Peptides against a protein of PDB entry 2L5G. Designs and how they scored, part 41

Target 1, 41 residues: chain A of PDB entry 2L5G
Amino acid sequence: LSKEELIQNMDRVDREITMVEQQISKLKKKQQQLEEEAAKP

## One batch from the design tools (peptide; made by RFdiffusion4, then SolubleMPNN)

Design b2_p22_6_s4 (from b2_p22_6, 17 letters changed)
Fold by OpenDDE base, seed 1:
Structure b2_p22_6_s4 (fold): chain B 41 residues (1-41), chain A 22 residues (1-22)
Amino acid sequence: as target 1 above (41 residues)
Amino acid sequence: SLKENMDRLRREKKKLEELLKK
């Protein structure tokens, strides 16, 4: 792999990490909302 | 799972960083 190919792969991985972190954040927020609604009398 | 995918991506990133430092 060239240095350029390694940088391109790094940029791809960083974008994929960001997308997965956003998905985890959205799921955590939904989980919290469901827990808060289930805790209401 | 999302966790397993994150763990995979973090390992891939670490491998690429080690290759770029050589």
Scores: peptide ipSAE 0.355, ipTM 0.821, DockQ to the pose 0.682
Fold by OpenDDE base, seed 4:
Structure b2_p22_6_s4 (fold): chain B 41 residues (1-41), chain A 22 residues (1-22)
Amino acid sequence: as target 1 above (41 residues)
Amino acid sequence: SLKENMDRLRREKKKLEELLKK
């Protein structure tokens, strides 16, 4: 792999990490909302 | 799982960072 191909692969992996982090954040936020609603009398 | 996918991507990133430092 050239240095350029390594940088392109790094940028791809960074985008994939960001997408997975956004999915985890969305699921955690939804979990918290469900727990808060379930804790209401 | 999302956790396993994140752990995979972090390992791939670390490998690429090591290759870029050489």
Scores: peptide ipSAE 0.358, ipTM 0.822, DockQ to the pose 0.694
Fold by OpenDDE base, seed 3:
Structure b2_p22_6_s4 (fold): chain B 41 residues (1-41), chain A 22 residues (1-22)
Amino acid sequence: as target 1 above (41 residues)
Amino acid sequence: SLKENMDRLRREKKKLEELLKK
C-alpha cells in the first residue's frame, strides 16, 4: 500500500466512524425519549 | 452490532496509523 492509499483508507475509516457515532447518538436520543415517556404517570 | 462495527473501525484506524508511522 502506498502512503496515499493508507491516507485514503484512514479518511474512509474516519467517515465511517462519524456515521456510526451519529447512528449511536440517534438511538441514544430515542432510548432517552422512551425512558422519559415510560417515567410519566 | 453498532458497537462491534465501532470496535472494528477503531482497530482498522489503529492499524493504518501504525503503517503510516513506518
Scores: peptide ipSAE 0.358, ipTM 0.822, DockQ to the pose 0.654
Fold by OpenDDE base, seed 2:
Structure b2_p22_6_s4 (fold): chain B 41 residues (1-41), chain A 22 residues (1-22)
Amino acid sequence: as target 1 above (41 residues)
Amino acid sequence: SLKENMDRLRREKKKLEELLKK
């Protein structure tokens, strides 16, 4: 792999990491909402 | 799982960073 191909692969992996982190954040937020709704009298 | 996918991507990133330092 050229240096340019390595940089392109790194940029792809950084985008994939960001997408997975956003999915984890959305799931954690939904979990918190369900816990808050279950704690309402 | 999302955890296993994150762990895979972090390993791939580390490998690419090591190749870019050479």
Scores: peptide ipSAE 0.356, ipTM 0.822, DockQ to the pose 0.659

Design b2_p22_7_s1 (from b2_p22_7, 7 letters changed)
Fold by OpenDDE base, seed 3:
Structure b2_p22_7_s1 (fold): chain B 41 residues (1-41), chain A 22 residues (1-22)
Amino acid sequence: as target 1 above (41 residues)
Amino acid sequence: SLEEKKKRLEKEIEEAERLEEE
C-alpha cells in the first residue's frame, strides 16, 4: 500500500508539473501578444 | 510428502500475491 501510494503520488505530481508548464507557456505567449499590441501606435 | 510440499508452496504463493496488492 505505501509503495503504490508513493508511485501514485509521483504520477500525480508529474501530471501537475506538465499542466503548470503548459499554463506558463500560454501565459508567456499572451504576455508577448499584449506587449506587441501596446507597442503599436 | 510431495503433496504436502505442493500445498505449502501454493499457500506461500497466494500470501505473496496478497502482499503485492497491498
Scores: peptide ipSAE 0.022, ipTM 0.364, DockQ to the pose 0.021; fails the geometry check
Fold by OpenDDE base, seed 4:
Structure b2_p22_7_s1 (fold): chain B 41 residues (1-41), chain A 22 residues (1-22)
Amino acid sequence: as target 1 above (41 residues)
Amino acid sequence: SLEEKKKRLEKEIEEAERLEEE
């Protein structure tokens, strides 16, 4: 890999990290909703 | 000489430009 290809691969991985973090946030919100629904009498 | 230094610098610039394209 050239230096430029390595930088491009780093930028791609940073975008993938951001997408996974957004998915984790959505899953945590769904978990909280399910916990709140299960706590209703 | 100044001309030999100029020719060396021109070669170093051309080598740097090739390394920027890789």
Scores: peptide ipSAE 0.023, ipTM 0.379, DockQ to the pose 0.023
Fold by OpenDDE base, seed 1:
Structure b2_p22_7_s1 (fold): chain B 41 residues (1-41), chain A 22 residues (1-22)
Amino acid sequence: as target 1 above (41 residues)
Amino acid sequence: SLEEKKKRLEKEIEEAERLEEE
């Protein structure tokens, strides 16, 4: 139980990390678009 | 008998498999 529970917890954390990294990538792209629009005269 | 020893080993294997799932 303890080793399998640890592996399951690691797999859950790895999925959560992947989801957060995808959100960060989307937010960085949106930030860049807003910076490029603010730099237009 | 040889058959009684086989049946004992089959139970010990089933118990070991349950302990590996825990």
Scores: peptide ipSAE 0.021, ipTM 0.365, DockQ to the pose 0.021; fails the geometry check
Fold by OpenDDE base, seed 2:
Structure b2_p22_7_s1 (fold): chain B 41 residues (1-41), chain A 22 residues (1-22)
Amino acid sequence: as target 1 above (41 residues)
Amino acid sequence: SLEEKKKRLEKEIEEAERLEEE
């Protein structure tokens, strides 16, 4: 039970990491778009 | 006997399966 709970907790954290990494990627892309628009005359 | 050896292995398998569910 304790080992299976640890594995389930690892799988949950791995999913959360993946979601946060996708959010970071989207935010970086949005930052780049805002920097490109701010650089237009 | 072969039957006693089979019964021992069946118990060892059942104990291993319980330890995998804990």
Scores: peptide ipSAE 0.022, ipTM 0.381, DockQ to the pose 0.022; fails the geometry check

Design b2_p22_7_s2 (from b2_p22_7, 7 letters changed)
Fold by OpenDDE base, seed 2:
Structure b2_p22_7_s2 (fold): chain B 41 residues (1-41), chain A 22 residues (1-22)
Amino acid sequence: as target 1 above (41 residues)
Amino acid sequence: ELKEKKERLERELEEAEKKEEE
């Protein structure tokens, strides 16, 4: 792979990480809401 | 894992930069 192809592959992986981290954050927020609702009498 | 893939690409980039300086 050329140096340019390696940089492009790194940029792609960084975008994929960011998208997965945003999904994890949304799922954690939903989990916390369900735990809070389950703790209400 | 995506993190392990990133760390591999960072090593491959560092090795490619060393070969461009030779």
Scores: peptide ipSAE 0.160, ipTM 0.714, DockQ to the pose 0.683
Fold by OpenDDE base, seed 1:
Structure b2_p22_7_s2 (fold): chain B 41 residues (1-41), chain A 22 residues (1-22)
Amino acid sequence: as target 1 above (41 residues)
Amino acid sequence: ELKEKKERLERELEEAEKKEEE
């Protein structure tokens, strides 16, 4: 792979990481909401 | 994992840069 192709692959992976981290944050917030709703009598 | 893939690409990039200096 050329140096340019490696950099392009790194930039793609960094975008994919950011998208997954945003999804994890949304899922954690939903989990917390469900736990708070389940804790209500 | 995406993090393990990033660490692999960082190593492959460092090895490619060393070969451009030789």
Scores: peptide ipSAE 0.159, ipTM 0.714, DockQ to the pose 0.724
Fold by OpenDDE base, seed 4:
Structure b2_p22_7_s2 (fold): chain B 41 residues (1-41), chain A 22 residues (1-22)
Amino acid sequence: as target 1 above (41 residues)
Amino acid sequence: ELKEKKERLERELEEAEKKEEE
């Protein structure tokens, strides 16, 4: 792989990480909301 | 998984930069 192809692959992986971390954050917030709703009498 | 792939690409990039200076 050229240096340019390695940089492009790194940039793609960084975008994929950011997208997954945003999804995890949304799922954690939804989990917390469901736990808080289930803890209400 | 994705973090391990990133760390591998960072090492491959560092090795490619070292070869560009030779």
Scores: peptide ipSAE 0.159, ipTM 0.716, DockQ to the pose 0.704
Fold by OpenDDE base, seed 3:
Structure b2_p22_7_s2 (fold): chain B 41 residues (1-41), chain A 22 residues (1-22)
Amino acid sequence: as target 1 above (41 residues)
Amino acid sequence: ELKEKKERLERELEEAEKKEEE
């Protein structure tokens, strides 16, 4: 692989990490909302 | 794992940069 192809593959993996981290953050916020709603009488 | 894949690509990039300086 050229240096350019390696950089492109790294940039792709960094985008995939960012997308997964954003999904985890959204799921954690939804979990917290459901826990707060379940704690309301 | 995505982190293991990133760490592999960072090593492969460092090795490629070293070969461009030789």
Scores: peptide ipSAE 0.162, ipTM 0.719, DockQ to the pose 0.714

Design b2_p22_7_s3 (from b2_p22_7, 10 letters changed)
Fold by OpenDDE base, seed 1:
Structure b2_p22_7_s3 (fold): chain B 41 residues (1-41), chain A 22 residues (1-22)
Amino acid sequence: as target 1 above (41 residues)
Amino acid sequence: NLKEKMERLKREIEEAEKKEKE
């Protein structure tokens, strides 16, 4: 792997991490909404 | 039902958190 290929792979991984973190945040928010709905009598 | 949706979301969160750490 060249230095340039390593940098490109790092930039790709950083984008993939950011996308996964955004997905986790959205799923945690949906989980909280379902917990709040389940807590209603 | 709400329970099955919660169990699904829990699995989807665990899979996403696993993918972030790989």
Scores: peptide ipSAE 0.034, ipTM 0.530, DockQ to the pose 0.028
Fold by OpenDDE base, seed 5:
Structure b2_p22_7_s3 (fold): chain B 41 residues (1-41), chain A 22 residues (1-22)
Amino acid sequence: as target 1 above (41 residues)
Amino acid sequence: NLKEKMERLKREIEEAEKKEKE
């Protein structure tokens, strides 16, 4: 692996992390909405 | 129902958090 290949792999992983974090945030927001709906009488 | 949707979302969050740590 060249230094350039390592940087490219890091940039790929950082993008994959960002996509997963965005998914987690979206799912947590939907979870909160369902918890708030379930807490209403 | 709401419970089944919450349980599904919880699993999807846990799977996503597992993938972030891999």
Scores: peptide ipSAE 0.034, ipTM 0.531, DockQ to the pose 0.027
Fold by OpenDDE base, seed 3:
Structure b2_p22_7_s3 (fold): chain B 41 residues (1-41), chain A 22 residues (1-22)
Amino acid sequence: as target 1 above (41 residues)
Amino acid sequence: NLKEKMERLKREIEEAEKKEKE
C-alpha cells in the first residue's frame, strides 16, 4: 500500500466511525425517550 | 411493546459500539 492508499483507507474508516457514532447517538436518544415514557405512570 | 423496543435498541447500540471498536 502506498502512503496515499493508507490515507484513503484512513479517510474511509473515519467516515465509517462518524456514521456509527451518529447511529449510537440516535439509538441512545431513542432509548432515553423510551425510558422516560416507561417512567411515566 | 415498550420493553421489546428497549431490548432491540440496546442490542443495536451494543452492535454499533462493537463495530466502532473494530
Scores: peptide ipSAE 0.033, ipTM 0.528, DockQ to the pose 0.027
Fold by OpenDDE base, seed 2:
Structure b2_p22_7_s3 (fold): chain B 41 residues (1-41), chain A 22 residues (1-22)
Amino acid sequence: as target 1 above (41 residues)
Amino acid sequence: NLKEKMERLKREIEEAEKKEKE
């Protein structure tokens, strides 16, 4: 891999990480809403 | 039901966290 190919692969991985972190955050928020609904009598 | 939805979301979180570590 050239230095340019390594930088392009890093930029791709950073975007993929950001997309996965956003998915985790959305799922954790939905989980919390369901836990709060289940805790209501 | 609510329990089945929570268990589904838990699995989807674990799969996403696994993909972030790969």
Scores: peptide ipSAE 0.031, ipTM 0.525, DockQ to the pose 0.027

Design b2_p22_7_s4 (from b2_p22_7, 7 letters changed)
Fold by OpenDDE base, seed 1:
Structure b2_p22_7_s4 (fold): chain B 41 residues (1-41), chain A 22 residues (1-22)
Amino acid sequence: as target 1 above (41 residues)
Amino acid sequence: ELEEKKERLLRELKEAERREEE
């Protein structure tokens, strides 16, 4: 792979990481909401 | 894993940069 192709692949992976981390954050917030709702008497 | 893939790409990039200086 050229240096340019490696940089392009790195930039793609960084975008994929950011998208996955945002999805994990949303799922964790939804999990917390469900746990708080289940803990209500 | 995406982090392991990123670390691999960073190693490959550093190796490509060394070959560009030779």
Scores: peptide ipSAE 0.191, ipTM 0.738, DockQ to the pose 0.713
Fold by OpenDDE base, seed 4:
Structure b2_p22_7_s4 (fold): chain B 41 residues (1-41), chain A 22 residues (1-22)
Amino acid sequence: as target 1 above (41 residues)
Amino acid sequence: ELEEKKERLLRELKEAERREEE
């Protein structure tokens, strides 16, 4: 791979990381909401 | 997994940069 192709592949991986982190954040918020609902009498 | 892929690409990039200086 050329230096340019390696940079493009790195930029793609950084976008995929960002998408996964956003999904994890959404799942953590949903988990917290379910725990708060389960803790209500 | 994705972080390990990024670290691999950074190593490969650094090796490509050294070959452009030769």
Scores: peptide ipSAE 0.194, ipTM 0.740, DockQ to the pose 0.741
Fold by OpenDDE base, seed 2:
Structure b2_p22_7_s4 (fold): chain B 41 residues (1-41), chain A 22 residues (1-22)
Amino acid sequence: as target 1 above (41 residues)
Amino acid sequence: ELEEKKERLLRELKEAERREEE
């Protein structure tokens, strides 16, 4: 792979990481909401 | 894992940069 192809692959992986982290954050927030609702009488 | 893939690409990039300086 050229240096330019390696940089392009790294930039793609960084975008994929950011998208996965945003999804994890959204799922953790939903989990917390469900746990708080289940703890209410 | 995506982080392990990123670390591999950073190593490969650093090796490519050394070969451009030789």
Scores: peptide ipSAE 0.190, ipTM 0.737, DockQ to the pose 0.713
Fold by OpenDDE base, seed 5:
Structure b2_p22_7_s4 (fold): chain B 41 residues (1-41), chain A 22 residues (1-22)
Amino acid sequence: as target 1 above (41 residues)
Amino acid sequence: ELEEKKERLLRELKEAERREEE
């Protein structure tokens, strides 16, 4: 792989990581909301 | 795993940069 291809692959992986982290954050927020709703009488 | 893949790509990039300076 050229240096340019390695940089492009790294930039792609960084985008994939960011997307997964955003999904994890949304799921954690949804879990917290469900726990807070289940704790309400 | 994506972080292990990123770390591998960073190592490969650093090795490619050294080969351009030689």
Scores: peptide ipSAE 0.191, ipTM 0.737, DockQ to the pose 0.707

## One batch from the design tools (peptide; made by RFdiffusion4, then SolubleMPNN)

Design b2_p23_1_s1 (from b2_p23_1, 19 letters changed)
Fold by OpenDDE base, seed 5:
Structure b2_p23_1_s1 (fold): chain B 41 residues (1-41), chain A 23 residues (1-23)
Amino acid sequence: as target 1 above (41 residues)
Amino acid sequence: DIEKKLKELQKQMEEKKAENAAA
């Protein structure tokens, strides 16, 4: 791999990390909503 | 349902990866 290819791979991984973090945040919010709904009398 | 939401988010992730690979 060239230096440019390594940078491109790094940028791709960075984008994938950001996407996974956003998904984790959405899942955590949904989990919290379900926990709050289950806690209602 | 958490599993349904996870599957939908995984689908969106793969679609975005395909879009990024085509750019």
Scores: peptide ipSAE 0.030, ipTM 0.475, DockQ to the pose 0.121
Fold by OpenDDE base, seed 2:
Structure b2_p23_1_s1 (fold): chain B 41 residues (1-41), chain A 23 residues (1-23)
Amino acid sequence: as target 1 above (41 residues)
Amino acid sequence: DIEKKLKELQKQMEEKKAENAAA
């Protein structure tokens, strides 16, 4: 791979990481909501 | 519903990929 291709791949991976982290955050918030709802008597 | 939320997040992911590819 050329230096340019490596930089392009890095930028792609950085965008994918950011998107996955945002999804994980949303899923954790939903998990907490479901746990709170399940804990209600 | 967890499955519904997962499908929503997957949709948002594909929309963002399309936006990034068009930019």
Scores: peptide ipSAE 0.029, ipTM 0.455, DockQ to the pose 0.074
Fold by OpenDDE base, seed 4:
Structure b2_p23_1_s1 (fold): chain B 41 residues (1-41), chain A 23 residues (1-23)
Amino acid sequence: as target 1 above (41 residues)
Amino acid sequence: DIEKKLKELQKQMEEKKAENAAA
């Protein structure tokens, strides 16, 4: 890969990592909400 | 439902990847 191709691949991976981290955060928040709802009598 | 939420987030991920590929 050229230097330019490596930079483009890094930028793509960085965007994908950020998106996955945001998804994990949203899923953890939803899990907590469901656990709190299930704990109600 | 956690599985439903996961599927929705995966859909949003693929839509954003398609947007990024078109730019």
Scores: peptide ipSAE 0.030, ipTM 0.467, DockQ to the pose 0.122
Fold by OpenDDE base, seed 1:
Order: C-alpha cells, then sequence, then structure tokens
Structure b2_p23_1_s1 (fold): chain B 41 residues (1-41), chain A 23 residues (1-23)
C-alpha cells in the first residue's frame, strides 16, 4: 500500500470505529431498558 | 428485542457506508 492508501484506509477505519462505538452505546442502552422492563413485576 | 435492534443498527451502518462511498 502507498502512503496515500494507508491514510485513506486509516480514515475509513476511524469512521467505522466511531460508528461501531455509537452502535454499542445504543445496544447497551437498549439492554439496560430491557433489564429494567424485565425487573418490573 | 436486542436482536431486532442490532439488525436495525447494522442496516443504518451499511447505509452510512454507502453514503460515504458515494461522496
Amino acid sequence: as target 1 above (41 residues)
Amino acid sequence: DIEKKLKELQKQMEEKKAENAAA
């Protein structure tokens, strides 16, 4: 890979990481909601 | 349902990847 290709790949991966982190956060919030709902009598 | 929400988030991820690839 050229230097330019490596930079482009890095930028792509950084964007993908950010998106995955946001998804994980949303899933954790949903998990918490389901746990709270399941704890209700 | 967690599985349903995961599928929705995966769909949104692929949509954003397509938008980024078109830019």
Scores: peptide ipSAE 0.030, ipTM 0.469, DockQ to the pose 0.122

Design b2_p23_1_s2 (from b2_p23_1, 22 letters changed)
Fold by OpenDDE base, seed 2:
Structure b2_p23_1_s2 (fold): chain B 41 residues (1-41), chain A 23 residues (1-23)
Amino acid sequence: as target 1 above (41 residues)
Amino acid sequence: DIQEKLKKLEKELEEKKKKREAE
């Protein structure tokens, strides 16, 4: 791997991390909404 | 199931973070 290929691989992994973190945040928010709606009379 | 999906994503996140630390 060239230095350029290593940087491109790192940038890809950082984008993939951000996408997974956004998916986790979205699912946690959905879970909280379901718990809040289930607690309403 | 939301909890099963969260556990899978948390594992995937950990594997990607370990990959980033090894680069």
Scores: peptide ipSAE 0.566, ipTM 0.892, DockQ to the pose 0.122
Fold by OpenDDE base, seed 1:
Structure b2_p23_1_s2 (fold): chain B 41 residues (1-41), chain A 23 residues (1-23)
Amino acid sequence: as target 1 above (41 residues)
Amino acid sequence: DIQEKLKKLEKELEEKKKKREAE
């Protein structure tokens, strides 16, 4: 692997990490909304 | 199930972070 290929692979993994973290954040927000709705009389 | 989906994504995140540390 060239230095450029290593950087490209790292950039790809960092994008994939960001996408997974965004999905986790969206699901946690949805879970919180359902908990808040269930706590309303 | 949201909790099952979260657990799957947390595992995927760990695998990707481990890959980043190995590069």
Scores: peptide ipSAE 0.566, ipTM 0.892, DockQ to the pose 0.123
Fold by OpenDDE base, seed 4:
Structure b2_p23_1_s2 (fold): chain B 41 residues (1-41), chain A 23 residues (1-23)
Amino acid sequence: as target 1 above (41 residues)
Amino acid sequence: DIQEKLKKLEKELEEKKKKREAE
């Protein structure tokens, strides 16, 4: 790998991490909403 | 199942973080 290819791979992995973290956050919020709705009398 | 999807995404996140640490 050239230095440029290494930087491009790192930037790709960082974007992929951000996308996965956003998906996790969205699912955690949905889970919390379902738990809160199920706990309402 | 939301919990199963979360478990899969947490595993994928860990694999990507390990990849970033190895680069």
Scores: peptide ipSAE 0.565, ipTM 0.891, DockQ to the pose 0.123
Fold by OpenDDE base, seed 5:
Parts: C-alpha cells; sequence; structure tokens
Structure b2_p23_1_s2 (fold): chain B 41 residues (1-41), chain A 23 residues (1-23)
C-alpha cells in the first residue's frame, strides 16, 4: 500500500467506526425511551 | 430485538477498531 492508500483506508475505517457508534447510541436511546415509557403509570 | 442488534453492532465496532489498530 502507498502512504496515500493507507491514509484513505484509515479515513474509511474511522468513518465506519463513527457510523457504528452513532447506530449504537441511537439504539441505546431507543431502549431507554421504551423503558421510560413502560415505567409511566 | 434491540439487545441482539446492539450485540451485533458492538462486535462490528470491535472488529473495525482492531482493523484501525493493525493499519
Amino acid sequence: as target 1 above (41 residues)
Amino acid sequence: DIQEKLKKLEKELEEKKKKREAE
């Protein structure tokens, strides 16, 4: 791999990490909302 | 199931982090 190809691969992986972390955060927030709604009288 | 989806995403996240550390 050239230095440029390595940087491009790293940038791609960092974007993919950010997308997965955002999906995890959204699902955790949805789980919390369902728990809070189930706890309302 | 939200828990099953979370477990799958956490595994995918760990695999991507390991890939980043190996580059």
Scores: peptide ipSAE 0.565, ipTM 0.892, DockQ to the pose 0.123

Design b2_p23_1_s4 (from b2_p23_1, 22 letters changed)
Fold by OpenDDE base, seed 3:
Structure b2_p23_1_s4 (fold): chain B 41 residues (1-41), chain A 23 residues (1-23)
Amino acid sequence: as target 1 above (41 residues)
Amino acid sequence: EIEKKLKELEKKAQEEKKKREEE
């Protein structure tokens, strides 16, 4: 891979990581909401 | 179900991170 191809691959991977982390955050928030709803009498 | 999907996404994030460290 050229240095430019490596940078382009890195930028793609960084976007994919960010998208996955956003999905993780949404699921963790939904989990917390369900746990808080289950803890209400 | 949520926990399974969370673990799948965490695994994917670690695989992508590892790929960046190997390049």
Scores: peptide ipSAE 0.033, ipTM 0.550, DockQ to the pose 0.122
Fold by OpenDDE base, seed 5:
Structure b2_p23_1_s4 (fold): chain B 41 residues (1-41), chain A 23 residues (1-23)
Amino acid sequence: as target 1 above (41 residues)
Amino acid sequence: EIEKKLKELEKKAQEEKKKREEE
């Protein structure tokens, strides 16, 4: 791969990681909300 | 199941991170 192709692949991977981390954060927040709702009498 | 989906996403993030470190 050229230096340019390596940079493009890195930028793609960084975007994919960021998208996955945002999905993790959203699902962790949803899990916490369900746990808090289940803990209410 | 939320926990299963979290583990799947965490695994993907680790695989992509590992790919970037090996290239």
Scores: peptide ipSAE 0.032, ipTM 0.545, DockQ to the pose 0.122
Fold by OpenDDE base, seed 1:
Structure b2_p23_1_s4 (fold): chain B 41 residues (1-41), chain A 23 residues (1-23)
Amino acid sequence: as target 1 above (41 residues)
Amino acid sequence: EIEKKLKELEKKAQEEKKKREEE
């Protein structure tokens, strides 16, 4: 891999990690909302 | 199931972090 290809691969991985972390955050918020709704009498 | 999908995404995030450390 050239230095440019290595940087491009790193940037791709960083974007993929960020997208996964955003999905995790969305799912955790949805879980919390469902738990709060289930805890209402 | 939300918990199952959360665990799958956490595993994927760890695998991508590991690939970056091995390159």
Scores: peptide ipSAE 0.030, ipTM 0.537, DockQ to the pose 0.122
Fold by OpenDDE base, seed 2:
Structure b2_p23_1_s4 (fold): chain B 41 residues (1-41), chain A 23 residues (1-23)
Amino acid sequence: as target 1 above (41 residues)
Amino acid sequence: EIEKKLKELEKKAQEEKKKREEE
């Protein structure tokens, strides 16, 4: 792995982390909505 | 309706993914 390949792999991982964090945020918001709907009589 | 909101969130996720593939 060249220094350039290591930087490119880091940038790729940072993008993948950001995508996963956005998915987690969307899932948490969905969970909160399900919990709020289940708490309604 | 949860299904509509899930579908909207999925659509937005695909649009954001596409924008990042174009960068």
Scores: peptide ipSAE 0.030, ipTM 0.433, DockQ to the pose 0.026

Design b2_p23_2_s2 (from b2_p23_2, 20 letters changed)
Fold by OpenDDE base, seed 3:
Structure b2_p23_2_s2 (fold): chain B 41 residues (1-41), chain A 23 residues (1-23)
Amino acid sequence: as target 1 above (41 residues)
Amino acid sequence: EEKKKEELKKKLEEIREELKKKE
């Protein structure tokens, strides 16, 4: 791979990490909401 | 999803180390 191809691959992987982190954040928020609803009488 | 994040972080580190060897 050229230096430019490695930078392009890095930028792609950084975008994929950001998408996965956003999905994890949404799942953690949904988990917290379910735990809060389960703790209500 | 955390496992997929870890796999992507490992791949990113591999790309950074290959980039550093070309500088």
Scores: peptide ipSAE 0.168, ipTM 0.699, DockQ to the pose 0.017
Fold by OpenDDE base, seed 1:
Structure b2_p23_2_s2 (fold): chain B 41 residues (1-41), chain A 23 residues (1-23)
Amino acid sequence: as target 1 above (41 residues)
Amino acid sequence: EEKKKEELKKKLEEIREELKKKE
């Protein structure tokens, strides 16, 4: 891999991390909503 | 998903270490 290909691979992985973090945040919010709805009488 | 994040972070560190070896 060239230096440029390594930088492009880093930028791709940083974007993938950001997307996974956003998915985790959405799933945690959805879990909390389901737990709050399940705790209502 | 958290496991996938950790795998991506590990891969990013591997790419950074390969970049440092080329400088």
Scores: peptide ipSAE 0.169, ipTM 0.698, DockQ to the pose 0.016
Fold by OpenDDE base, seed 2:
Structure b2_p23_2_s2 (fold): chain B 41 residues (1-41), chain A 23 residues (1-23)
Amino acid sequence: as target 1 above (41 residues)
Amino acid sequence: EEKKKEELKKKLEEIREELKKKE
């Protein structure tokens, strides 16, 4: 791979990490909501 | 999802180490 191809692959993987982090954040928020609802009498 | 994040982070580190070897 050229230096440019490695940078392009790095940028792609960084975008994929950001998308997964956003999905994890949404799932953690949903989990917290379910735990708070289950803790209500 | 956390496993997929860790796999992507590992792949990003591999790409950074390959880039550093070319500089």
Scores: peptide ipSAE 0.169, ipTM 0.699, DockQ to the pose 0.017
Fold by OpenDDE base, seed 4:
Structure b2_p23_2_s2 (fold): chain B 41 residues (1-41), chain A 23 residues (1-23)
Amino acid sequence: as target 1 above (41 residues)
Amino acid sequence: EEKKKEELKKKLEEIREELKKKE
């Protein structure tokens, strides 16, 4: 791979990490909501 | 999802180490 191809691959993976982190954050918020609803009498 | 994040972080580190060898 050229230096430019490696930088492009790095930028792509950084975007994929950001998307996965946003998905994890949404799932954690949903889990917390379900736990709070299950803890209500 | 956390497993996928770890796999992507590992791949990012591999790319950074390859870039560092070319600089």
Scores: peptide ipSAE 0.167, ipTM 0.698, DockQ to the pose 0.017

